Peptides against a protein of PDB entry 7UQJ. Designs and how they scored, part 223

Target 1, 160 residues: chain A of PDB entry 7UQJ
Amino acid sequence: PELYQNFNITPPRGVLFHGPPGTGKTLMARALAASCSSDERKITFFMRKGADILSKWVGEAERQLRLLFEEAKKHQPSIIFFDEIDGLAPVRSSKQEQIHASIVSTLLALMDGMDNRGQVIVIGATNRPDAVDPALRRPGRFDREFYFPLPDVKARFKIL

## One batch from the design tools (peptide; made by RFdiffusion4, then SolubleMPNN)

Design b2_p22_5_s1 (from b2_p22_5, 18 letters changed)
Fold by OpenDDE base, seed 4:
Structure b2_p22_5_s1 (fold): chain B 160 residues (1-160), chain C 160 residues (1-160), chain D 160 residues (1-160), chain A 22 residues (1-22)
Amino acid sequence: as target 1 above (160 residues)
Amino acid sequence: as target 1 above (160 residues)
Amino acid sequence: as target 1 above (160 residues)
Amino acid sequence: EKEKEELERLRKKALEEYERLF
């Protein structure tokens, strides 16, 4: 948050958090939401899980994504957090590929339709950045990526 | 592990991390493993997911749990982390209840069979502590519980 | 980084990460640096350890701090990360108190002398926030604090 | 074993990306 203001960087519309399981991606997203909220300016935090988009929203996933983005705009400033966003990737069934393609196309359109003046940030978390549709990782979408490495002893010693 | 050794505290056999999704339960387990590892004393970190115990280990879950605990003992000091341990809870099918009962009974026996002299710590993470079998939460098992609340905005502002 | 821009929040000059060892403070600082770096816009990450400021920079710590801040300004956008910033706190020798007072006074002056328009963020990490000089925790310095709790039950219910 | 190899592979990728970023 603060880093980009100081840097006069146009904030990306979307941020991808990637790294191994349990590296704090979801915690970071919540921590960012909390740090950007003040008593005067509460940030509305929306959370969805990639697998839930496919499994819970059977036949309505696109509509629920649209409603989510509309609600986020109504309650701005807001954060939309997609945990396990790679869970939108189908299992190799042709029917699931079509469902995935529709959902991803809807998400692309919703991210492209975000006015850069809007106070809505989208955060995606994944353990498999290579499994996230490359179209989501383009400029104007998830154009910033944050790596969450394992706290490995050697890396902690190289970090120390 | 090291914290308890340095304090001459008998380490709990099991620790339950509970709280909403994305509160850093898994991150903390990894951070604890990394903090307890020195160059002289590496902690072996084992991770399993509760849903994977049921879905990937169909018919061998009990055997795989036994092997996991044996491997953890061989590689001590070690941490066994069960993410989403409430995912061992069946959906309301009688057949799934029987499968769950067998797996949970095996886990209970493995935790009870941990010699307190062993340098093996079991960490369970859940979003639903009430969905974890109460028998797992008894003294000598997951007898320490750590709540992971949301970093809610107001309290971060009260901490700021 | 981005969240503060979208929210028109004046970014703090300094952020204090505090909490027990192994809670991911250093990992978080590095993840923030990585995230703010793009292929087009690399953030220069400077790291110093509080104990190293006293032990490695004997008699030149103030000069090395000045050089660090100058280098960070030259290589902006940049992050200065002070790990174990409480390690500037002397052990109870009168000579170490004087050395600490000089170093802390220099750091205060350097943080106060940062133009809010500069693309330099200072992150301090500590396991002992109460051992950090209160003057460093004033508005315009480390005026934002992020707690990295251990997963312990009672303290996080105070955050709810 | 496969999960251990995958964790080691993730550790190695983690370290490589870390060394690339820092």
Scores: peptide ipSAE 0.000, ipTM 0.300, DockQ to the pose 0.016
Fold by OpenDDE base, seed 5:
Structure b2_p22_5_s1 (fold): chain B 160 residues (1-160), chain C 160 residues (1-160), chain D 160 residues (1-160), chain A 22 residues (1-22)
Amino acid sequence: as target 1 above (160 residues)
Amino acid sequence: as target 1 above (160 residues)
Amino acid sequence: as target 1 above (160 residues)
Amino acid sequence: EKEKEELERLRKKALEEYERLF
């Protein structure tokens, strides 16, 4: 948020962190929230796990997503971090289309309904970017993507 | 591994990484595996998730653990990383004691059966150290523990 | 080290990692140590914190730096990582010039005294590159700098 | 303060043991 305000740039609504498990996606999201929190501007950090939203809130996942976005808006500036977002919004597989479709549709609507003036950033983390519904990866949603390579690969890219 | 060899110290058999979700436990384990891989010594990194072992290998979890430790021994020096180890070895809750007891017993036996000369280190990561069976936290098992505080707490400790 | 050896390039003596807190400087230094360790060459990784050198080794910081560089040379190939190096080598502020000047002078001498054949790389990490004494940022010292932008800025550099 | 010192001690010990591991 702050960096974007300082540059008079509209922050992205959604950012996708992708890469192998244990590449620091979740750590980076928290470190972002911490670094964007200055003494002048505390950022509220919300963290949810995609599979937990599906399993713990069976039949209420849509409502819990709405409440999460409302709470994030109320406590703006805010970061909503969805860990394992591929567990929440899997690519539409033929066998369980209806239950997943409503949750994905709700998340899409919530991301689209974020007024650009809302100081709410959504960060999705996944080990499988290709398992995330392509509709979530469109402009105005998770339209920025960050690859988190393995540490060994990260080091190669800096030495080159 | 290397520093322990240089100091003639036996490496710990097991290390527990604990702390809030997204504090970089998994990232550190990978960075560890990467850093212990030297030009003279590639470390084979095995990663498993505790809940995945329980859910994906129903009735074969013990066998899969044995195979994992055998493979780690075959490809030594090796690191076995159990992410969400509390999902594999929950503290003995009265209601599901039998199924969890066999898996925990197998993991205990595998950790105890690691010859001190075996270049296999086991890293467990958990958000809930108190949800890990105390038997796993005894000497010769996960006898070293590392707390991963939140980045904001890490930052506060740097400012103070 | 390895990549520089593979390309017949003399590795830099010193590399400065700079950027906001929580951008993964420390993680990357460890991942570098990791990735520079291949099957043929073990790298010894030394980590020190600038503020810890000042506070924990009051009156012995110069000696501890010398011992650290001697140990790194003894265990070469080596990486010395100074986290928060701005805490060790602050830009000469008028009020505490003498105590900081001796430590900075010692670090300068140690970095200059590294024979180019010494397989010791020094990595400094800072949140404040402008708070590092400019003498440390000269050729033959921390002469390579890597900016660790916030993840949002890291995207721009990957998209450009 | 005691919890901070203990967390810092644990962090230092964790770092030193990490340096020893690696």
Scores: peptide ipSAE 0.000, ipTM 0.341, DockQ to the pose 0.021
Fold by OpenDDE base, seed 3:
Structure b2_p22_5_s1 (fold): chain B 160 residues (1-160), chain C 160 residues (1-160), chain D 160 residues (1-160), chain A 22 residues (1-22)
Amino acid sequence: as target 1 above (160 residues)
Amino acid sequence: as target 1 above (160 residues)
Amino acid sequence: as target 1 above (160 residues)
Amino acid sequence: EKEKEELERLRKKALEEYERLF
């Protein structure tokens, strides 16, 4: 946030963190949330796992997403982090059930419905950016993408 | 390594990383492996996910664990990282299937069978240390536990 | 900090982060402080830039360093992060002004004067570890060094 | 900036743990 404020850059609404498993995507999202909160300006961090939304919210996933975005809007400035978003928002062309299409459509509508003046940032983390619906990766949604490389073994050892 | 050598302390065979999801346990394990390998001394990093061992290695999980430890021993110095180890090694007293008990027993035997002179470190990561079999948390196994706290919002802000 | 206490390991007094610019060394220091603080145990993070100490504290840099270490000691557990420490602590053999030698000598004395039981960690970040006085890189000071490799250019660009 | 902080924190903790573990 301070980086964006200091550069007079409009913060992205949605950021996609992608890279191999165990590259720190989830940690990064938490880092962003906590480092963006001052003693004067606390950021509220919401975390949801894509697989948990499908498994725990059977038939209510769309409602729970709406409630999450409303709560995030109420507690601005806020970050919504979707871990494993490829589980929540699979590609529409996949032979996957109509349930996923409804959830994706709800998430699209919620991201499109966010006021640009709102201090709500949505972060999605995935190991498979190509498994995420391309509609989510468009401007006004997850329009910023952050690759988390494997920390190269050679590279990290020079770190010790 | 050098810190333990200077203190004449036997390096732990197993380290348990625990804490809330998205606190960087998996990234830490990768960071350890990569930081332990110099231009002169490469560390081989093996990563397995607990759920993947159960789902991908149905009926062969024990064999694949043995092969993993043999390969790690062959490629010393090495780190074996088990991500989501609470999925691989659930508490034996849980009403969970005999399959989990066999896998846990194999992992216990493999950790007990590691030569203390071996340069093989086993790292387990979990969000639920209390869901891991207490037998794995005993001396000679995961006898070192590292808590990954939620990066407290207040703590991070003083860091920025 | 908690990690070191729980393991009964003496925390390092000083850690040097080195690597190419934009590899996230400054960011690492901030992240460490954030993850080391729990709800129960807040870590106080102090950040100073090497160039700022020289430019903003002309004739008082030594006093400001002393005050910084006293404040860090008062607010234990704490982290002192020196960004661009090669600006603060240049090599003594360089034809650089007596002023730098005095500041380096003060920093050496402050690091040597830290009680090992103190929960104060000093982190230096540099793009040029060889431009840092070797006396700072000795045991009891910045005795731990961390190389930050360039993340593969594609990876870095998505993360920024 | 915050993104680098957490990634780097993990490298440093990992390094401190390595130097401790090895």
Scores: peptide ipSAE 0.005, ipTM 0.356, DockQ to the pose 0.017; fails the geometry check

Design b2_p22_5_s1 (from b2_p22_5, 18 letters changed)
Fold by OpenDDE base, seed 2:
Structure b2_p22_5_s1 (fold): chain B 160 residues (1-160), chain C 160 residues (1-160), chain D 160 residues (1-160), chain A 22 residues (1-22)
Amino acid sequence: as target 1 above (160 residues)
Amino acid sequence: as target 1 above (160 residues)
Amino acid sequence: as target 1 above (160 residues)
Amino acid sequence: EKEKEELERLRKKALEEYERLF
């Protein structure tokens, strides 16, 4: 987050952290927030879980997402971290599919509605990048993806 | 990982990683496993979730723990990582408390039954160290605890 | 940290964490330090930046390194974390090359002078492992290297 | 050798993308 301002690089509106469980997606997001906080510029870190958006906010998920983005905009520079963003994808029930489609549509609209000058970064973390709606992975949304491999895979790559 | 060998400290049989969500507990455990694996000595990494031990192994959790420890012993050097080990602590129901007490007792017995020369390390990760049964935190079990502070807290500790 | 003791792997005196910025090198080093600290045994964590060694300690960098290693030895068990250790490598000026060579030589001597039983671990972090003097990467120094790949690089490595 | 070069290219690209991201 801090790095973007110093580098004059247009920050991605959304970054998808994907990879197996315990690969440090959430840790990286927090480390980024911390590393981007100076004494002069504290970054506000918002964290939500995809499954909580569906289960805890049944009927108000859209409103809560809007409020979250407004609060993040009010507390700029800010990071919104969606942990388990694949948990916004329901197990197949027609009613859950509609609720999901609505929540995803709201998230899409909120990401699209962020001005390029906004100091709000959205980080999605998933263990299942293919379970993330392809619409979220388009330019202007989660247009940058970062795979977090297992450390064991990293260790094996040293030997080849 | 490497640190302790130079310290000639008897390695704990069990290590408790505790700290807020997304502080890298699981990542550290995996990075440790990967870092300790050489070409000549592969470390076998076993991962289980505390909640899965209760929910997926209802009625067989003890047997599955025994099998896990036997398999870890067979595949030495090995790491058993219990993610969300606080998830072995049930929500208060008398029946769940009994099942929990039994599973925890089995885990205690398995940790106590490990020879000091065993190449099996048990890592427990929790967001709630106080929700971990104090019996697990005693000498010969999870006798070493490791706090994973939030990165922001790590930054503040530089200024004090 | 703890894991290596059980594996009977001679711990390196120095560990090189390498990989892109923000891949968790510093976070890992701090998590290692925090992890190795118990209530009974606090690990003293020393942190220095490679660029600070050159810029802030102009003319005294060698003395400051010696003092750092002595202090680390006095406060054993301890970790010395050199962040941006590649920042000890100057931009090419003949005068900076000499100063660098001297500082690196001092660091080499300090690492070589550590008894194998010393409870001082040196962690170097770099974004540019190839900018780290090969002499630092030899056995008895930073003889273990850990790559912290970018998330995306880690994804692509699984499929090759 | 080709795998090493492709690995380095991937590292460099990911570093550039990371520097663009951060």
Scores: peptide ipSAE 0.000, ipTM 0.328, DockQ to the pose 0.023; fails the geometry check

Design b2_p22_5_s2 (from b2_p22_5, 16 letters changed)
Fold by OpenDDE base, seed 2:
Structure b2_p22_5_s2 (fold): chain B 160 residues (1-160), chain C 160 residues (1-160), chain D 160 residues (1-160), chain A 22 residues (1-22)
Amino acid sequence: as target 1 above (160 residues)
Amino acid sequence: as target 1 above (160 residues)
Amino acid sequence: as target 1 above (160 residues)
Amino acid sequence: EEEERRREELLREALERYRALF
């Protein structure tokens, strides 16, 4: 919270963690949440899976996203972690594309509607950054992208 | 890795990584693979997802498991990582239960058929250890269980 | 732990986790500790910060290190995690250099004094591997060094 | 080496900035 204000840097509203499966994206998000938590200031960590937003919230996904962002705002400082955010990527059916476009549009609007002073961070994790809608990757949204490389096997080889 | 032989513990053929989502189970498995690899001795890392074994390999799952274990044996030393191994847990449909019981039975047989001197380690990761078939958790199979706790925020505060 | 012995690797008495801040070194160490813990065999995890050893234990740091290693030995299997072990690196004051050299020497002796069959793992984490005394990085001490890469800075540069 | 160090510093700063979001 405070260091961004001190650095006059607009806090990224959204951070995209991308990299191969099992590179610790979710772990890093939890690690970040836990590191930024203090005894005086606990961070509330909200986790959702992209596939769950589509599959479990059919017809209510937009409402559930709105409620999630409201709850995150209510419990500031907070992190919203979207695991497999590429699971919000259109499946090749026209009806799913429309539902998908609406959910993505709602997420865009929710990210755009966050006040710059909000203590809500949105972290998206994906194994396929190119499958994330380019609109989500624009400034004011997931405008920060962290690549999680595979643990370089060679770096480990020097250890044995 | 090495702690176990120094402990005079028979190397588990199978290791169960369990703990909440995003505790680094997959990262640890990759981290173990890469740490055990050397310039002279590369470890081959095989990854499969429990849900993929059921969904993608319908009717061939057993054959694919056999082939995977043969390939792992051929490429020794090797690690087979089963992510979401609880995804080999019965779906409440009788037909899926039978298919599931057969796949689990094949995995049991493959783990039991590994020679104790085999340089094949099987790592199963789950978020729900209680959803893993108790037969997989017996001696000679996934007989070592590794809990991945959430990064305790308090433990992190004492570090910062 | 066991993976190394199956690979005919001598168990590192010490493992150096190195890499930039927030790469999950501490988290990995905790995950390792928790991973090696079973219901039947809990691993005792001892954590110390390098800076705390110097600052909080002024005049008793060596004794506290000895006690820590004795306690770790008493509570085998155990992990001693030294976070910011480079904080055991000399600050450029002659008096601090002497104190530092003594603390490092004590740590060296404690690591050398561990029997190869000891169920005590020492993990050092640093953001500055080059600031770690080369004597600590020798065989039989922190002879294994895991690099925790930053999520690729090129991805980060596209982020900033 | 210097580019890696700059890369590490930049990540430290962004992680600190990221920590500082909280």
Scores: peptide ipSAE 0.010, ipTM 0.363, DockQ to the pose 0.025; fails the geometry check
Fold by OpenDDE base, seed 4:
Structure b2_p22_5_s2 (fold): chain B 160 residues (1-160), chain C 160 residues (1-160), chain D 160 residues (1-160), chain A 22 residues (1-22)
Amino acid sequence: as target 1 above (160 residues)
Amino acid sequence: as target 1 above (160 residues)
Amino acid sequence: as target 1 above (160 residues)
Amino acid sequence: EEEERRREELLREALERYRALF
């Protein structure tokens, strides 16, 4: 948070956390949310999991996304965190691809509809950045990306 | 590992991170691994996902667990992180229950077989601590539990 | 970064991460650092460990702190991360207390000397916030604190 | 060793890229 202010950087609307499983993407999003909250200024943190959006909200996923963004806007300042955002993309079935396309299209529209002056940040986390629809990764959406590498098995954490 | 040494605390053999999805369990495990690593003393971090152990290693899951613990012992000091450790527990089919029982039995034996003098810590993460076999939660196994609560959806993070 | 900008929050000069060992403070600091860098705008991240400042830089710790802050200022935008910042405080020997007092005094002066318009953020991490000199925790220094709790067994982290 | 170094560099770059966001 503070670094962007000091840096006179226009905050991205969306941030993509990408990297292998268990690299801390979800916690980082929470910690960001946390670090931006003060006693005087509470940030409302919304979390959704990509797979949950598809499985729990079959036929209502688009509506739930809309409600999520409306609620986030209502409770500004806010963070929306999508864990496993690549889970919105079904792999193989034509029916699943259509459902995915609708959900992603809705998410695109919601991110585009965020006023740049709005105090809503969207964080997406994925293990597969290439499985995230490239349209989500365009300017004004998830336009900043953060790689969370695996410490490899042999990676002696040189915490340099 | 190093943190426990520095504090003269007998490191638990196992630590269970439990709490809702996206509460940072996996990151915390990695952060622990990272924080315990120094330039002089590198910690090797091993990660497995419970669902992957069942799905990818059908019929070899027990062997893969053994190899994991052997490798962790070989590369001491080390952390073994099991993400979604409840994913080792099958839901409904008798055949799945048998597979689970064998895998869990193997994990129990491996945790029990860790010499207390070994610099291997096991971290399990679950969204459903009650779905983790109670035998894994006994002293000398996952005997320390750490709750990672959801920030409630509406919870204005007062980071006090 | 972005959340503070959107929120019109004056970024603190310093942020204290505190909480039990292995609660992810170091990883969070690294991840914060990482999240502030883009392809267009790289943030320079400096890391020091409190114990290293005392042990490696005996008699030069103050100079090394000065050089660190100068280098951070030269390579703006930057983050200085002090891991185990309580490790600057020796516990028991009068001689160590004097060395600590000098180092802490230097750090205080360096933090006070940072122009509020400077693009340098200082993050301190400690397992013992009460062992951090209260002078470091005053406004304009480590004036924001983030608790990284041990997930204890029963602690409903109401992340309210 | 070189793969470890490359991974450390990638981790550093990723940490540096991740540092640029916050």
Scores: peptide ipSAE 0.000, ipTM 0.337, DockQ to the pose 0.100; fails the geometry check
Fold by OpenDDE base, seed 3:
Structure b2_p22_5_s2 (fold): chain B 160 residues (1-160), chain C 160 residues (1-160), chain D 160 residues (1-160), chain A 22 residues (1-22)
Amino acid sequence: as target 1 above (160 residues)
Amino acid sequence: as target 1 above (160 residues)
Amino acid sequence: as target 1 above (160 residues)
Amino acid sequence: EEEERRREELLREALERYRALF
């Protein structure tokens, strides 16, 4: 937050971490949260799993998203991390799930409603960036994308 | 790309990731690729292994490097990641391998030929920075170096 | 160093890496060291373990800290990495260890004595941020904090 | 050992992407 403000940098509102499973997307989101923290300016880290939001909050997912963004705004500077965001915000064009369309719309509205002066960063993580609604990936939303590749099998073996 | 442009920072043309095996150099290179991506501005990530370029493209390695840089330039903004670049660009002073000298010369020329306005970043990863030709590590080439240490064995054991 | 200077960014004097064991705090500190390195501007990386400073330099810990900061200043640009800094700089309010109070005071003075124009970054890593003296976490010292979470167990399992 | 190295790589990737945000 301050790091961006002190440099007149518009902080990215949303960052999409994408890449194969086991590439450290979740680990990164939390590392971001803490690196912006200081004793004077503790960053509050909020973690939610996309699939867990739908499964735990059937019929209240929109309200839970609103509450999450309100809580993040109240505890600024904050990072909201959505793990497996493709479970939360699947592509709208899939005819079958009216439920997902409303959640995506709510998340879009919440991201659009973030004032650029707000010290809330939203991080989405997915293994399937193409399964995320393209509307979420536009400027002012998840306008930054971070690919989390699998280490090449040889690099992986040298790590082992 | 934009992060550097918006601050009038000349983006490093090349970044050398160096450190022991299994320290995530390849993983980081791909992370840099994606961090600079957005929906409006997809960064194309090109990965090549130094040893694989020499082994797969015996006699055509120079042409393959040229094609790689042309393709990266065509798909700007782009990141070219050379994994195990010490296999591609060994130190010139080794009398034995005339074949490597030409490949290094081609890579130098390609890096020097990148316009500073070009949105192509080259990342080299190596376990042996001293095995990389010093000419590649000069300003305007791999002028930034990233050490990838092994975690301390104790930090390593606390991870298990 | 240059990345901060070229942007008129006051580089953080100190960065606290905190998070569970095995989250790669040590790995990151060294990766920071190298990311700021170039062939023209090699960053010297100094690593010390908090517990090892106390155990190896009983009665000379303060002198060893001074020498470390002098050496880092001499080899600018430099990074000083304190692994397990909670072992070096425990919270002052613990009545029992007068020895630790003097070391903390020396570290505070050394961090305060760093000119903002100095190209020395201090990184502390801890598993227990609350065990670090709050005075070290104030502006001009470890004024930036980086949380290193454990990957979520599921993310961890997908990495395996 | 393998799990540790992978956790480290993951964190390095995490933190270095963090640096790319700054």
Scores: peptide ipSAE 0.005, ipTM 0.218, DockQ to the pose 0.057; fails the geometry check

Design b2_p22_5_s2 (from b2_p22_5, 16 letters changed)
Fold by OpenDDE base, seed 5:
Structure b2_p22_5_s2 (fold): chain B 160 residues (1-160), chain C 160 residues (1-160), chain D 160 residues (1-160), chain A 22 residues (1-22)
Amino acid sequence: as target 1 above (160 residues)
Amino acid sequence: as target 1 above (160 residues)
Amino acid sequence: as target 1 above (160 residues)
Amino acid sequence: EEEERRREELLREALERYRALF
């Protein structure tokens, strides 16, 4: 929120961080959350892991997502960070389709229902952007993507 | 290697990055690998996930660890990054003790067998430092620990 | 700075972040600043916008740059981030040449005057690297450049 | 301010390290 307000950029509802494992997606999301928080304006950071939402919240994942978004709205300005979002919202490929479809549909509805004036940003991180349901990657959802390259071994020495 | 040479710090054989998920342990490891690589001195970065070593290399994990360390030595200067190392080398708590004990013993032996002059650094990342076998956290192994705090909401304004 | 001293890498005096608007240059600079600060080692982050230096500091821009560099030196280790540096240091093209020339000459002198042992790093961000005076892009100044591609899904991998 | 400055530099060093990695 503050980052985007300070940039005079319309805050995206959702940002997808994608790149190989260990490229710092989760760090960047936390650093973003940290960098958007001032002493004057604390930003609440909610972190969830896609695999944990499926495994720990079996049968209640949709409700927990709703509660997460309501809590984020209540504690705005806020960031919701979904680590391993491809684990939560896989592309519809195999017979476990119904449970995944319900979770995806819930997340879609929650992202669509975010008022653009709400100081809530959603960050999804994935190692597999192509495994994320394309419906989540549309305008008004995860409409901005940031790739987290492997530090190419060659360009590696230039910042130190 | 270069990082520690430049600090006039004896390069630790192993560094443990620990902290809550999404605090940037894996980014920092990659950032370290990048920062240690110049156009003149490319550092080879090996990344493995502890859970992948246990799940994908069942019955061959010890051999794959040996091969990884030999390859890292062959391609020195190099960094071996173990993401989720608590998944590879859990504290001996329950009856699957023998397989975990063999993997831990192999990793201990490999870390002890690293020539301190070898330009090979091992970085372990964990969300649960207390779940890592204490034998790995001794001098000559993961003898340096870096905590990746949650960007405390208070400390969040301190990063902007 | 300490990172660079610790790597036996000559700390770049300046790093140029370039790429289209909204590619996360400013975010990366802030995230850099945050990740370089530990509880043991606080790094001071100074952020300025090139257009603001010209517009808000008219007739005093050179003095404000000098003060900024002195303050950064006083509070080392520190980062000076110039957002939209092409607004501060345009390639000498049109009749407002003299004022821009003085600011550019001041920035050149300040970057040249940084002791390599001073824990001060300068990051410039631009959407137009070709609009930055080539004199700033020479060794000992902004001698390292990083491209922030548009998050086109494919090119996106290089920023993080 | 000073801890803010330190976090900004650690993130800069980490991203500079990260960018150095690229």
Scores: peptide ipSAE 0.000, ipTM 0.367, DockQ to the pose 0.065; fails the geometry check

